# Peptides against a protein of PDB entry 6JX3, part 33

Target 1, 85 residues: chain A of PDB entry 6JX3
Amino acid sequence: AEFRLRPEISVAQTDYGMVLLDGRSGEYWQLNDTAALIVQRLLDGHSPADVAQFLTSEYEVERTDAERDIAALVTSLKENGMALP

## One batch from the design tools (peptide; aimed at target 1 Y28 I38 S76 M82)

Design b2_p30_2_s4 (made by RFdiffusion4, then SolubleMPNN; from b2_p30_2, 14 letters changed)
Fold by OpenDDE base, seed 5:
Structure b2_p30_2_s4 (fold): chain B 85 residues (1-85), chain A 30 residues (1-30)
Amino acid sequence: as target 1 above (85 residues)
Amino acid sequence: MYEPPSITRLRGPELYRTLIRRGEVTREPL
């Protein structure tokens, strides 16, 4: 399924990293560099498998670990109300 | 160096507004 942010979520860039803001609740979350990279590529239409391949090419990380990290992030974004289920 | 992805909840809208006023935050369209 396509990764999408909820319609009430806005994206902002800061000197400290990417921020996702819920315009209804006022809650917002800062992403570390790895999370921001993953989210940006998913929003660009890359699959989780594509992103995992990219991470293993850019960093010293095992493919299985990259896939697990991506899945955990996506779950967290859904559970915290930023991404659509 | 690879760091696992993480998200951190920020304090609230007042902090965000402060960052905008200082020009430390820019909004990007989805």
Scores: peptide ipSAE 0.563, ipTM 0.873, DockQ to the pose 0.255
OpenDDE base, seeds 1, 2, 3, 4: peptide ipSAE 0.556, 0.550, 0.554, 0.559; ipTM 0.871, 0.871, 0.875, 0.873

Design b2_p30_3 (made by RFdiffusion4)
Pose (drawn by RFdiffusion4):
Structure b2_p30_3 (pose): chain A 85 residues (1-85), chain P 30 residues (1-30)
Amino acid sequence: as target 1 above (85 residues)
Amino acid sequence: SLAEVMARPLDPVETIHSGAHVWISRNPAL
């Protein structure tokens, strides 16, 4: 149940926002503010459920949408090689 | 390198929207 980045992934905070770099493939990605917030919280050890609660308390988003959006982001992070399955 | 990535301007080649306000964008590979 623990969200983990793949070992070769590095992170930078930049003027554009959070960036993830794959040190093996050389692919690098930009996360928008909400994606960065979600990833940071997941890396802290919070569950996706915790993050959904946070998002609905802080932003104008329904809980159901928050859960789906978190799930889709995590799926995308796995799909694109930034997060471990 | 990570420093090289930080020195580059934002130049997305792919964007994946994972929700209404949640997305990730990929840049040209190193």

Design b2_p30_3_s1 (made by RFdiffusion4, then SolubleMPNN; from b2_p30_3, 12 letters changed)
Fold by OpenDDE base, seed 4:
Structure b2_p30_3_s1 (fold): chain B 85 residues (1-85), chain A 30 residues (1-30)
Amino acid sequence: as target 1 above (85 residues)
Amino acid sequence: SLADVKARPFEPVETIETGRHTSISKHPPL
């Protein structure tokens, strides 16, 4: 399934890192660098498998960790109102 | 707004360790 942010969510780049901001409530979440990379790649149209390969090849993240982290991050973003189900 | 976010210090109210290498941190609303 396509990864998409909810329509009220915007992406902001700050000195602290990537932020996902709810334009209606003003609530926002900051992502750590690895989470930000995952979200960026997914939003660019890469599959979770593509992202896992990218993490292993470019950032020395273990494949198993990459696969689990991608899935868990996507779940958390959906559960916390940032991504569409 | 984006400017408001950038002007605030990093003071999360909640940090979720979503994975071994990933985390997200919730901040108070603007």
Scores: peptide ipSAE 0.639, ipTM 0.901, DockQ to the pose 0.868
OpenDDE base, seeds 1, 2, 3, 5: peptide ipSAE 0.252, 0.440, 0.263, 0.279; ipTM 0.680, 0.807, 0.671, 0.690; seed 3 fails the geometry check

Design b2_p30_3_s2 (made by RFdiffusion4, then SolubleMPNN; from b2_p30_3, 12 letters changed)
Fold by OpenDDE base, seed 5:
Structure b2_p30_3_s2 (fold): chain B 85 residues (1-85), chain A 30 residues (1-30)
Amino acid sequence: as target 1 above (85 residues)
Amino acid sequence: SLAEVMARPPQPVRTIRTGRRTSISQHPPL
C-alpha cells in the first residue's frame, strides 16, 4: 500500500538533517540520514522492496537486514503518529 | 548521522534512527 504522512505532518530540511513536524502538537522528529533516505524514497512511491534493493546496491548491507530496518522504521513512523496506517 | 553527533539542532527533537553505525562510506550513513 501507498506510504503517506499524516496531513498534520510537515517535512523540513534543516542544517541538522530531515525533520518531521506535527503541526498540531508542535512535536519534532529528526531522522538520521538513512531514515531520511528511506522516507524520501517511500514518499516518491517506491515499495519497501524497492528501497531494500536500493540500499543493498548502494551500501554494504544484507537484503534481509535492509528489509527489517525499513519495516521497523515504517512501524515507528506509524506508531509515533507521523505516517498513516 | 555523523552530523547529528557533531551538531545539535536549535529545536528540541526526538530522533528516529535506522541503519548500522559505521565510519566506512560504503556502509549505510549514520
Scores: peptide ipSAE 0.071, ipTM 0.569, DockQ to the pose 0.118
OpenDDE base, seeds 1, 2, 3, 4: peptide ipSAE 0.060, 0.057, 0.045, 0.046; ipTM 0.579, 0.566, 0.568, 0.570

Design b2_p30_3_s3 (made by RFdiffusion4, then SolubleMPNN; from b2_p30_3, 12 letters changed)
Fold by OpenDDE base, seed 3:
Structure b2_p30_3_s3 (fold): chain B 85 residues (1-85), chain A 30 residues (1-30)
Amino acid sequence: as target 1 above (85 residues)
Amino acid sequence: SLEEVMARPFEPVETVRTGRRTSISRHPPL
């Protein structure tokens, strides 16, 4: 399934990192660099498997851990109202 | 280069609910 942000969510690139803002509720979330990278790649059309491969090629992380982190992030973004189910 | 061969440190994913935008004033500014 395609990863997509909810239509009311705005993305801001700040000096402190990537921020997702719900334009309706006013709630906003800050992503650390790893989370931001994952979201950016998913939004660019890369699959979770693509992103996991990218992470393991660039960073000191095992494939299984990268896959788990990606899955956890996607779940969190959906549960927190940032991403479409 | 060495940088090309060595992977960089990995920071685990983190999201933080960092706040909520405040409502506008219910009174006109002027």
Scores: peptide ipSAE 0.292, ipTM 0.698, DockQ to the pose 0.034
OpenDDE base, seeds 1, 2, 4, 5: peptide ipSAE 0.273, 0.271, 0.244, 0.261; ipTM 0.695, 0.687, 0.667, 0.687

Design b2_p30_3_s4 (made by RFdiffusion4, then SolubleMPNN; from b2_p30_3, 13 letters changed)
Fold by OpenDDE base, seed 1:
Structure b2_p30_3_s4 (fold): chain B 85 residues (1-85), chain A 30 residues (1-30)
Amino acid sequence: as target 1 above (85 residues)
Amino acid sequence: SLEEVMARPPQPVRTIRTGRRTSISQHPPL
């Protein structure tokens, strides 16, 4: 399924990194650089498999680790109300 | 947006991280 943020979530680029803001509650979350990269690629329309391939081709990371990172991040974003289920 | 974030009162930042302790590096760790 397509990865999408919830409609109330806004993306902001700060000097300290990418931030996701809930416009309703006012809560916001900062992403570490790797999480931001994954989210950006997913939002650009790349599949999790595409992102895993990208990570392994560009960075020193094992395919299995990349896949687990992506899956865990997507789960976290959904559970924390940032991404649509 | 950044403007929206800056317009809100300061509050603790919750960090969403990948499972690893550090961001993925291009090179092996030193």
Scores: peptide ipSAE 0.107, ipTM 0.595, DockQ to the pose 0.145
OpenDDE base, seeds 2, 3, 4, 5: peptide ipSAE 0.081, 0.058, 0.057, 0.085; ipTM 0.570, 0.564, 0.574, 0.581

Design b2_p30_4 (made by RFdiffusion4)
Pose (drawn by RFdiffusion4):
Structure b2_p30_4 (pose): chain A 85 residues (1-85), chain P 30 residues (1-30)
Amino acid sequence: as target 1 above (85 residues)
Amino acid sequence: LSFSLDNTETVFHGSSSVAPALNLVHDPIH
């Protein structure tokens, strides 16, 4: 149940926002503000359920949408090689 | 390290009002 980045992933905070770098493939990605917030909270050890609660308390988003959006982001992070299955 | 977003591909975008997004960057790192 623990969200983890793949070992070769590095992170930078930049003027554009959060960036993830794959040190093996050389692919690097930019996360928008909400994606970065989600990833940071997941890395802190919070559950996706915790993050959904945070998002609905802080932003104009329904809980159901928050859960789906978190799930889709995590799926994308796994799909693109940034997060461990 | 320096980064640019002049050439990117959106690999994910969420559906809510605060939709999370992931962009793959094709610009070189300096």

Design b2_p30_4_s1 (made by RFdiffusion4, then SolubleMPNN; from b2_p30_4, 13 letters changed)
Fold by OpenDDE base, seed 4:
Structure b2_p30_4_s1 (fold): chain B 85 residues (1-85), chain A 30 residues (1-30)
Amino acid sequence: as target 1 above (85 residues)
Amino acid sequence: MEFSTSNYEVVFQGTSAVAPQINLLHDPIR
């Protein structure tokens, strides 16, 4: 399944990091660097499995932990109205 | 930087109008 942001959500870069903005409400969320990395790779068309492999190559993290954390983040983005179901 | 099982979170949430200093990579409003 393709990861996509809701159509009203914009991606912005700030001096403080990546920000997701709801253009309708003005609500925004600033991501930490790890979340931003995951979101960017997903938006670029990489699968969660691809992203997990990438994280294990860049950081000292177990594959199963990376997979679970990515899944948790994706779920959070969907539940909070940032990503499409 | 080390990956943490808690290091994939939203760190700040709020409401604001889009400001000129923000560089929008994806802007559905434009």
Scores: peptide ipSAE 0.037, ipTM 0.505, DockQ to the pose 0.049
OpenDDE base, seeds 1, 2, 3, 5: peptide ipSAE 0.030, 0.032, 0.025, 0.031; ipTM 0.480, 0.496, 0.489, 0.519; seed 1 fails the geometry check

Design b2_p30_4_s2 (made by RFdiffusion4, then SolubleMPNN; from b2_p30_4, 16 letters changed)
Fold by OpenDDE base, seed 5:
Structure b2_p30_4_s2 (fold): chain B 85 residues (1-85), chain A 30 residues (1-30)
Amino acid sequence: as target 1 above (85 residues)
Amino acid sequence: MEFSTSDYEEVFRGRSAVAPSINKLNDPIR
């Protein structure tokens, strides 16, 4: 399924990185650089597999580690109300 | 959807979202 943020979530680019804001609760989440990169690519329509391939092609990271990080991040974003299930 | 960053830290409750293998992703392939 397509990765999408929940309707109430807005994105801001800040000096400290990408921030996701929940317009209803007032909570915000600052993403580290790796998380921001993953989210950006997913929002652009890349699959988790595409993103894993990208990470392994651009950085010294094992495919398994990339896949794990992407899966963990996606799960976290969904469970914490930032992304649609 | 994008929003203004003005005063967001003073208004909103914040937390961090982290990808666990951040250190491994800091080494670009040359």
Scores: peptide ipSAE 0.037, ipTM 0.532, DockQ to the pose 0.081
OpenDDE base, seeds 1, 2, 3, 4: peptide ipSAE 0.034, 0.034, 0.040, 0.033; ipTM 0.530, 0.536, 0.561, 0.537; seeds 3, 4 fail the geometry check

Design b2_p30_4_s3 (made by RFdiffusion4, then SolubleMPNN; from b2_p30_4, 15 letters changed)
Fold by OpenDDE base, seed 2:
Structure b2_p30_4_s3 (fold): chain B 85 residues (1-85), chain A 30 residues (1-30)
Amino acid sequence: as target 1 above (85 residues)
Amino acid sequence: MEFSLSDFEVVFRGRSAVAPEIRRLHDPIR
């Protein structure tokens, strides 16, 4: 399934990193650099498996840790109303 | 709002990874 943000979510790159704004509630969410990278790659059409491989190739992280972190992030984005189910 | 991946920071190989984190902000970012 395709990873997508909800229509009411706006994305901005700031000096503090990627920020997601919920246009309905007015809530702001800040992503750290790793989270932003994951979201960027997912939105670009890469699978979670692809992103995990990318992270292990670019950064000092184990594959299993990358997979777990990606899954947790996606869950969080959905639960907090930023990503579509 | 649409964006391009080219608008984001360049990723460099060999850096230490930090676990992904999201944080709710109560105030607009300046």
Scores: peptide ipSAE 0.150, ipTM 0.566, DockQ to the pose 0.301
OpenDDE base, seeds 1, 3, 4, 5: peptide ipSAE 0.034, 0.033, 0.031, 0.037; ipTM 0.490, 0.490, 0.478, 0.452

Design b2_p30_4_s4 (made by RFdiffusion4, then SolubleMPNN; from b2_p30_4, 17 letters changed)
Fold by OpenDDE base, seed 3:
Structure b2_p30_4_s4 (fold): chain B 85 residues (1-85), chain A 30 residues (1-30)
Amino acid sequence: as target 1 above (85 residues)
Amino acid sequence: MEFSMENYEEVYRGRSAHAPRINRLLDPIR
């Protein structure tokens, strides 16, 4: 399934990193740099498997760890109302 | 909570100067 943010979620690209804002509640979250990279690539249409391969090629991370944490991030974004189910 | 850049702080999550950590992926801004 395609990864998409909910329509009420806005993305702020800042000098310090990525921020997600819920325009209805006013709640917002700071993504760390790794999470921002994952979200950006998913939004660009890459699969979780593609993103895992990217992370292992570019950074000091094991494939299993990358796969686990991508899945956990996607789940968290959905459960916290930032991404569509 | 109101969105403002005044509430945003830089948080480094790298393992090294070249490798970001995959943990604590999102944090509430206070």
Scores: peptide ipSAE 0.027, ipTM 0.502, DockQ to the pose 0.204
OpenDDE base, seeds 1, 2, 4, 5: peptide ipSAE 0.026, 0.029, 0.027, 0.025; ipTM 0.540, 0.519, 0.538, 0.539; seed 2 fails the geometry check

Design b2_p30_5 (made by RFdiffusion4)
Pose (drawn by RFdiffusion4):
Structure b2_p30_5 (pose): chain A 85 residues (1-85), chain P 30 residues (1-30)
Amino acid sequence: as target 1 above (85 residues)
Amino acid sequence: SRSFLGSSGPYAPAIALIEEPVPSILAALA
């Protein structure tokens, strides 16, 4: 249940926002503010359920949408090689 | 382009692959 980045992933905070770099493939990605917030909280050890609660308390988003959006982001992070399955 | 966008409107989570080198970002990751 623990969200983990793949070992070769590095992170930078930049003027454009959070960036993830794959040190093996050389692919690098930009996360928008909400994606970065989600990833940061997941890396802290919070569950996706915790993050959904946070998002609905802080932003104009329904819980159901928050859960789906978190799930889609995590799926995308796995799909694109930034997060371990 | 490889990307993802969520459905929560202005608060939707998104990621995008950066296909062109951005010197400032690469310097921050060095």

Design b2_p30_5_s1 (made by RFdiffusion4, then SolubleMPNN; from b2_p30_5, 12 letters changed)
Fold by OpenDDE base, seed 2:
Structure b2_p30_5_s1 (fold): chain B 85 residues (1-85), chain A 30 residues (1-30)
Amino acid sequence: as target 1 above (85 residues)
Amino acid sequence: MREFRGTRGPHSPSIRLIEEPIPEVLAALA
């Protein structure tokens, strides 16, 4: 399924990392560097599998761990109201 | 190559709710 942010979510690029703001609630969330990279690539249209492959080439991480961490991040983004189901 | 160890190593992907305003963030979102 396509990864997309909810329409009320705004993105800020800062020296503190990527920040996502919910324009309705006023809550905003900071992403660490790896989360930001994953979100950026997903928004660019790469599949989770593609992103996992990319991570194994750029970082010292096992493919299985990358896949699970991506899935966990996506779940968190959906559960906390940033990404569409 | 940068270190990234998962799952849930120190560099695993994470999100954090920001409780206090950060001026740079507020400016970027204004």
Scores: peptide ipSAE 0.617, ipTM 0.879, DockQ to the pose 0.442
OpenDDE base, seeds 1, 3, 4, 5: peptide ipSAE 0.612, 0.613, 0.613, 0.616; ipTM 0.876, 0.876, 0.878, 0.878

Design b2_p30_5_s2 (made by RFdiffusion4, then SolubleMPNN; from b2_p30_5, 11 letters changed)
Fold by OpenDDE base, seed 3:
Structure b2_p30_5_s2 (fold): chain B 85 residues (1-85), chain A 30 residues (1-30)
Amino acid sequence: as target 1 above (85 residues)
Amino acid sequence: MKSFRGTRGPYSPSIRLIEEPIPEVLAALA
């Protein structure tokens, strides 16, 4: 399934990192560089598998670990109201 | 993408709920 942000979520690129803001509640989350990279690639249409492959080429991380972390991040984004289920 | 390979920090994906207002971030979102 396609990774998508909820319509009420705004993305801001700031000097303090990527921020996701819920325009309705005012709640916002800060993503660190690695998480932002993952989210941006997912939003660009790359699959989690694509992103995992990319991460293993860009970082000292094993494929299995990258896949796990991507899944965990996606789950977190969905559960915390940023991404569509 | 914010950095080149040589300047990229370590792998460590994380998100943080901002529970208290951070004025600098709020200003950037305004």
Scores: peptide ipSAE 0.506, ipTM 0.833, DockQ to the pose 0.335
OpenDDE base, seeds 1, 2, 4, 5: peptide ipSAE 0.502, 0.500, 0.506, 0.501; ipTM 0.833, 0.833, 0.836, 0.833

Design b2_p30_5_s3 (made by RFdiffusion4, then SolubleMPNN; from b2_p30_5, 12 letters changed)
Fold by OpenDDE base, seed 3:
Structure b2_p30_5_s3 (fold): chain B 85 residues (1-85), chain A 30 residues (1-30)
Amino acid sequence: as target 1 above (85 residues)
Amino acid sequence: MKQFEGTRGRYSPSIRLIEEPIPEILAALA
């Protein structure tokens, strides 16, 4: 399944980093640099496994930890109404 | 004095709900 944002979500790059706005609720969320990197790669079509491999190459993080963190982030984005299930 | 670990360039994925309106963000999204 491809990772996609919900239609009502807008993306903005700000001085505070990447921000996702829900146009219906008015809620907006800030992604830090690592989370933004993950989301951008997922939106570009990379699988979570691909992203995990990328993270282990860019950072001192274990593959298992990266995969867990990606899964947690995706779950959070879905549960908080930013990403499609 | 407060010390913090910068997030730029370091692995630490995180998101946070912005509870209070931030003018710069609101303007960028308008």
Scores: peptide ipSAE 0.498, ipTM 0.828, DockQ to the pose 0.410
OpenDDE base, seeds 1, 2, 4, 5: peptide ipSAE 0.489, 0.482, 0.463, 0.487; ipTM 0.815, 0.819, 0.797, 0.824

Design b2_p30_5_s4 (made by RFdiffusion4, then SolubleMPNN; from b2_p30_5, 13 letters changed)
Fold by OpenDDE base, seed 1:
Structure b2_p30_5_s4 (fold): chain B 85 residues (1-85), chain A 30 residues (1-30)
Amino acid sequence: as target 1 above (85 residues)
Amino acid sequence: MVSFKGTRGKYSPSIRKIEEPIPEVLAALA
């Protein structure tokens, strides 16, 4: 299934990085540069496998580490109500 | 344009909940 943010989530770019606001709860979350890159590529339609491959080409990171981190980030975004299940 | 490993800096994905209001962030979201 495609990765999507929930309708109540707003996205902003700030000097503090990428920020996600839940318009209902008022909670907001900050993504650092690497996490923001992952989320943006997922939102663009790239699969987690695609993103992992991209990360290994742009960073000094192993494929297995990239895959684990992507999965953990996606899980966090879903569990905390930012991404659709 | 040519790219090589490390051009985007250090790999370190993280996300954190912001507990206290940050005026710049709140303004950007309004």
Scores: peptide ipSAE 0.541, ipTM 0.861, DockQ to the pose 0.328
OpenDDE base, seeds 2, 3, 4, 5: peptide ipSAE 0.535, 0.537, 0.539, 0.537; ipTM 0.857, 0.858, 0.860, 0.858

Design b2_p30_6 (made by RFdiffusion4)
Pose (drawn by RFdiffusion4):
Structure b2_p30_6 (pose): chain A 85 residues (1-85), chain P 30 residues (1-30)
Amino acid sequence: as target 1 above (85 residues)
Amino acid sequence: SSRSFTGSGSVAPAITNVTENPTIGALVRA
């Protein structure tokens, strides 16, 4: 249940926002503010459920949408090689 | 690469592959 980045992933905070770099493939990605917030909280050890609660308390989003959006982001992070399955 | 993801909710979490952007590439490799 623990969200983990793949070992070759590095992170930078930049003027454009949070960036993930794959040190092997050389692919690098930009996360928008909400995606960065989600990833940071997941890396802290919070569950996706915790993050959904946070998002609904802080932003104009329904809990159902928050859960789906978190799930889709995590799926995308796995799909694109930034997060371990 | 044009690969990206955007969430469907109002706070739309998104990731975008910017491998062709040398400025971001320099910043993240700093």

Design b2_p30_6_s1 (made by RFdiffusion4, then SolubleMPNN; from b2_p30_6, 16 letters changed)
Fold by OpenDDE base, seed 3:
Structure b2_p30_6_s1 (fold): chain B 85 residues (1-85), chain A 30 residues (1-30)
Amino acid sequence: as target 1 above (85 residues)
Amino acid sequence: SSRSFVGRGPVRPSIRDVTDDAELRAAAEA
């Protein structure tokens, strides 16, 4: 399925980086620059495979590492209530 | 914060609970 944020989640761009606000629970989550890049591409409709290819083509990172990091991030966003299952 | 550059290895992605960080929360709500 497509990557989507939960309806109660708002995205804020700050000097501290991307922040996700949960309007229901009141939680705030900060993404580092790499996480923000991945989330932005996923929200734009790129698949995790697309994002892995992008990372390996633009940065000095191995495909296996990119795939693992993307999967771990997506899992974390879902488990912490930011992304839909 | 650490930044990634083209052709360089990016920092691994991470998220951080900043609910109790008043300064960051204020910036996000502005």
Scores: peptide ipSAE 0.503, ipTM 0.831, DockQ to the pose 0.371
OpenDDE base, seeds 1, 2, 4, 5: peptide ipSAE 0.496, 0.482, 0.490, 0.490; ipTM 0.828, 0.822, 0.825, 0.826

Design b2_p30_6_s2 (made by RFdiffusion4, then SolubleMPNN; from b2_p30_6, 18 letters changed)
Fold by OpenDDE base, seed 3:
Structure b2_p30_6_s2 (fold): chain B 85 residues (1-85), chain A 30 residues (1-30)
Amino acid sequence: as target 1 above (85 residues)
Amino acid sequence: SSRSFEGTGPARPSIRDVSDDEELRAAAEA
């Protein structure tokens, strides 16, 4: 159940923020700062629950919003071919 | 993408397809 990027996906840090690039399709996806923070923590091995707790503790974010946003982001990353199912 | 204002916390997470953005592509591949 660990969050992982697909093998063909590379992570780039740019002046425009975090970018995920697909080495097969040539697609590029830009993450805003909040999405980048979530992805970084998930890749470091934190669970979605851990990340929700982090957001509510460190930032002015409601728990329900954090949980919904994390789930929606993960779903988007999987459906758009960036993360493994 | 969602934006916040004073007292509303950080922006909600978002992703954006920028495959046709040549400047960003160049920066990402540098």
Scores: peptide ipSAE 0.445, ipTM 0.802, DockQ to the pose 0.398
OpenDDE base, seeds 1, 2, 4, 5: peptide ipSAE 0.440, 0.435, 0.438, 0.437; ipTM 0.801, 0.801, 0.796, 0.801

Design b2_p30_6_s3 (made by RFdiffusion4, then SolubleMPNN; from b2_p30_6, 15 letters changed)
Fold by OpenDDE base, seed 3:
Structure b2_p30_6_s3 (fold): chain B 85 residues (1-85), chain A 30 residues (1-30)
Amino acid sequence: as target 1 above (85 residues)
Amino acid sequence: SSRSFVGSGPVRPSIRDVTDDEALRAAAEA
């Protein structure tokens, strides 16, 4: 249902940006600032549609591009074991 | 080095596997 990280994933805020650590596999994943912004809003309970509206309202990005990028990021986070399906 | 915003426009979102990056692991564990 809602966007959630897997229970084994922990979040670290670093000078290099947001990093997700998989406590079981030992993998580390770095998010760029845009990805971190999207993930933070999703974790706060905003829908992908909310996030797309936010991006188009606050920054110079087309709605179609925002929607595609959010969907691709969510898919990547699920496929790489960071987010629950 | 590069932030994900240029002017008023954001860079496309991306993720990167940094498991073998010692500096990033150290920073995440600090």
Scores: peptide ipSAE 0.496, ipTM 0.831, DockQ to the pose 0.382
OpenDDE base, seeds 1, 2, 4, 5: peptide ipSAE 0.479, 0.467, 0.477, 0.482; ipTM 0.822, 0.816, 0.822, 0.826

Design b2_p30_6_s4 (made by RFdiffusion4, then SolubleMPNN; from b2_p30_6, 17 letters changed)
Fold by OpenDDE base, seed 5:
Structure b2_p30_6_s4 (fold): chain B 85 residues (1-85), chain A 30 residues (1-30)
Amino acid sequence: as target 1 above (85 residues)
Amino acid sequence: SSRSFEGRGPVRPSIRDVSDDEELRAAAEA
């Protein structure tokens, strides 16, 4: 399934990194650089598998770790109201 | 803190609730 942000969520690029802000609730979430990279690629239409391959190809991370990290991040973004289920 | 993709290797992904951080909010809304 396609990864999508909820319609009320805006993306801001700041000196502190990527921030997701909820225009309705006023909540703000900061992503670290790795999370931001993952989200950016997912939003660009890459699958989690694509992103895992990207991470293992470009950076020193094990495939299993990349897959778990991506899955956990996506789950967190959904559970915390940023991404659509 | 160092960036996640500097020579030391990537940091694991994380998110942080910063709703009460006025400086970050100001930066995000700029």
Scores: peptide ipSAE 0.468, ipTM 0.820, DockQ to the pose 0.370
OpenDDE base, seeds 1, 2, 3, 4: peptide ipSAE 0.455, 0.449, 0.465, 0.462; ipTM 0.811, 0.809, 0.819, 0.816

Design b2_p30_7 (made by RFdiffusion4)
Pose (drawn by RFdiffusion4):
Structure b2_p30_7 (pose): chain A 85 residues (1-85), chain P 30 residues (1-30)
Amino acid sequence: as target 1 above (85 residues)
Amino acid sequence: PPPHVVETHHGPSSSAHRPAISRLEGPAPP
């Protein structure tokens, strides 16, 4: 249940936002503000459920949408090699 | 030249705060 980045992933905070770099493939990705917030909270050890609660308390988003959006992001992070299955 | 977007993934919701990630080409930060 623990969200983890793959070992070769590095992170940078930049003027454009949060960036993830794959040190093996050389692919690098930009996360928007909400994606960055989600990833940071997941890395802190919070559950996706915790993050959904945070998003609905802080932003104009329904809980159902927050859960789906978190899930899609995590799926995308796994799909694109930034997060461990 | 600055980096540019070559691929993007969005969350499924219509929320203005939905998450997105984009893959970039060009100079990477250290």

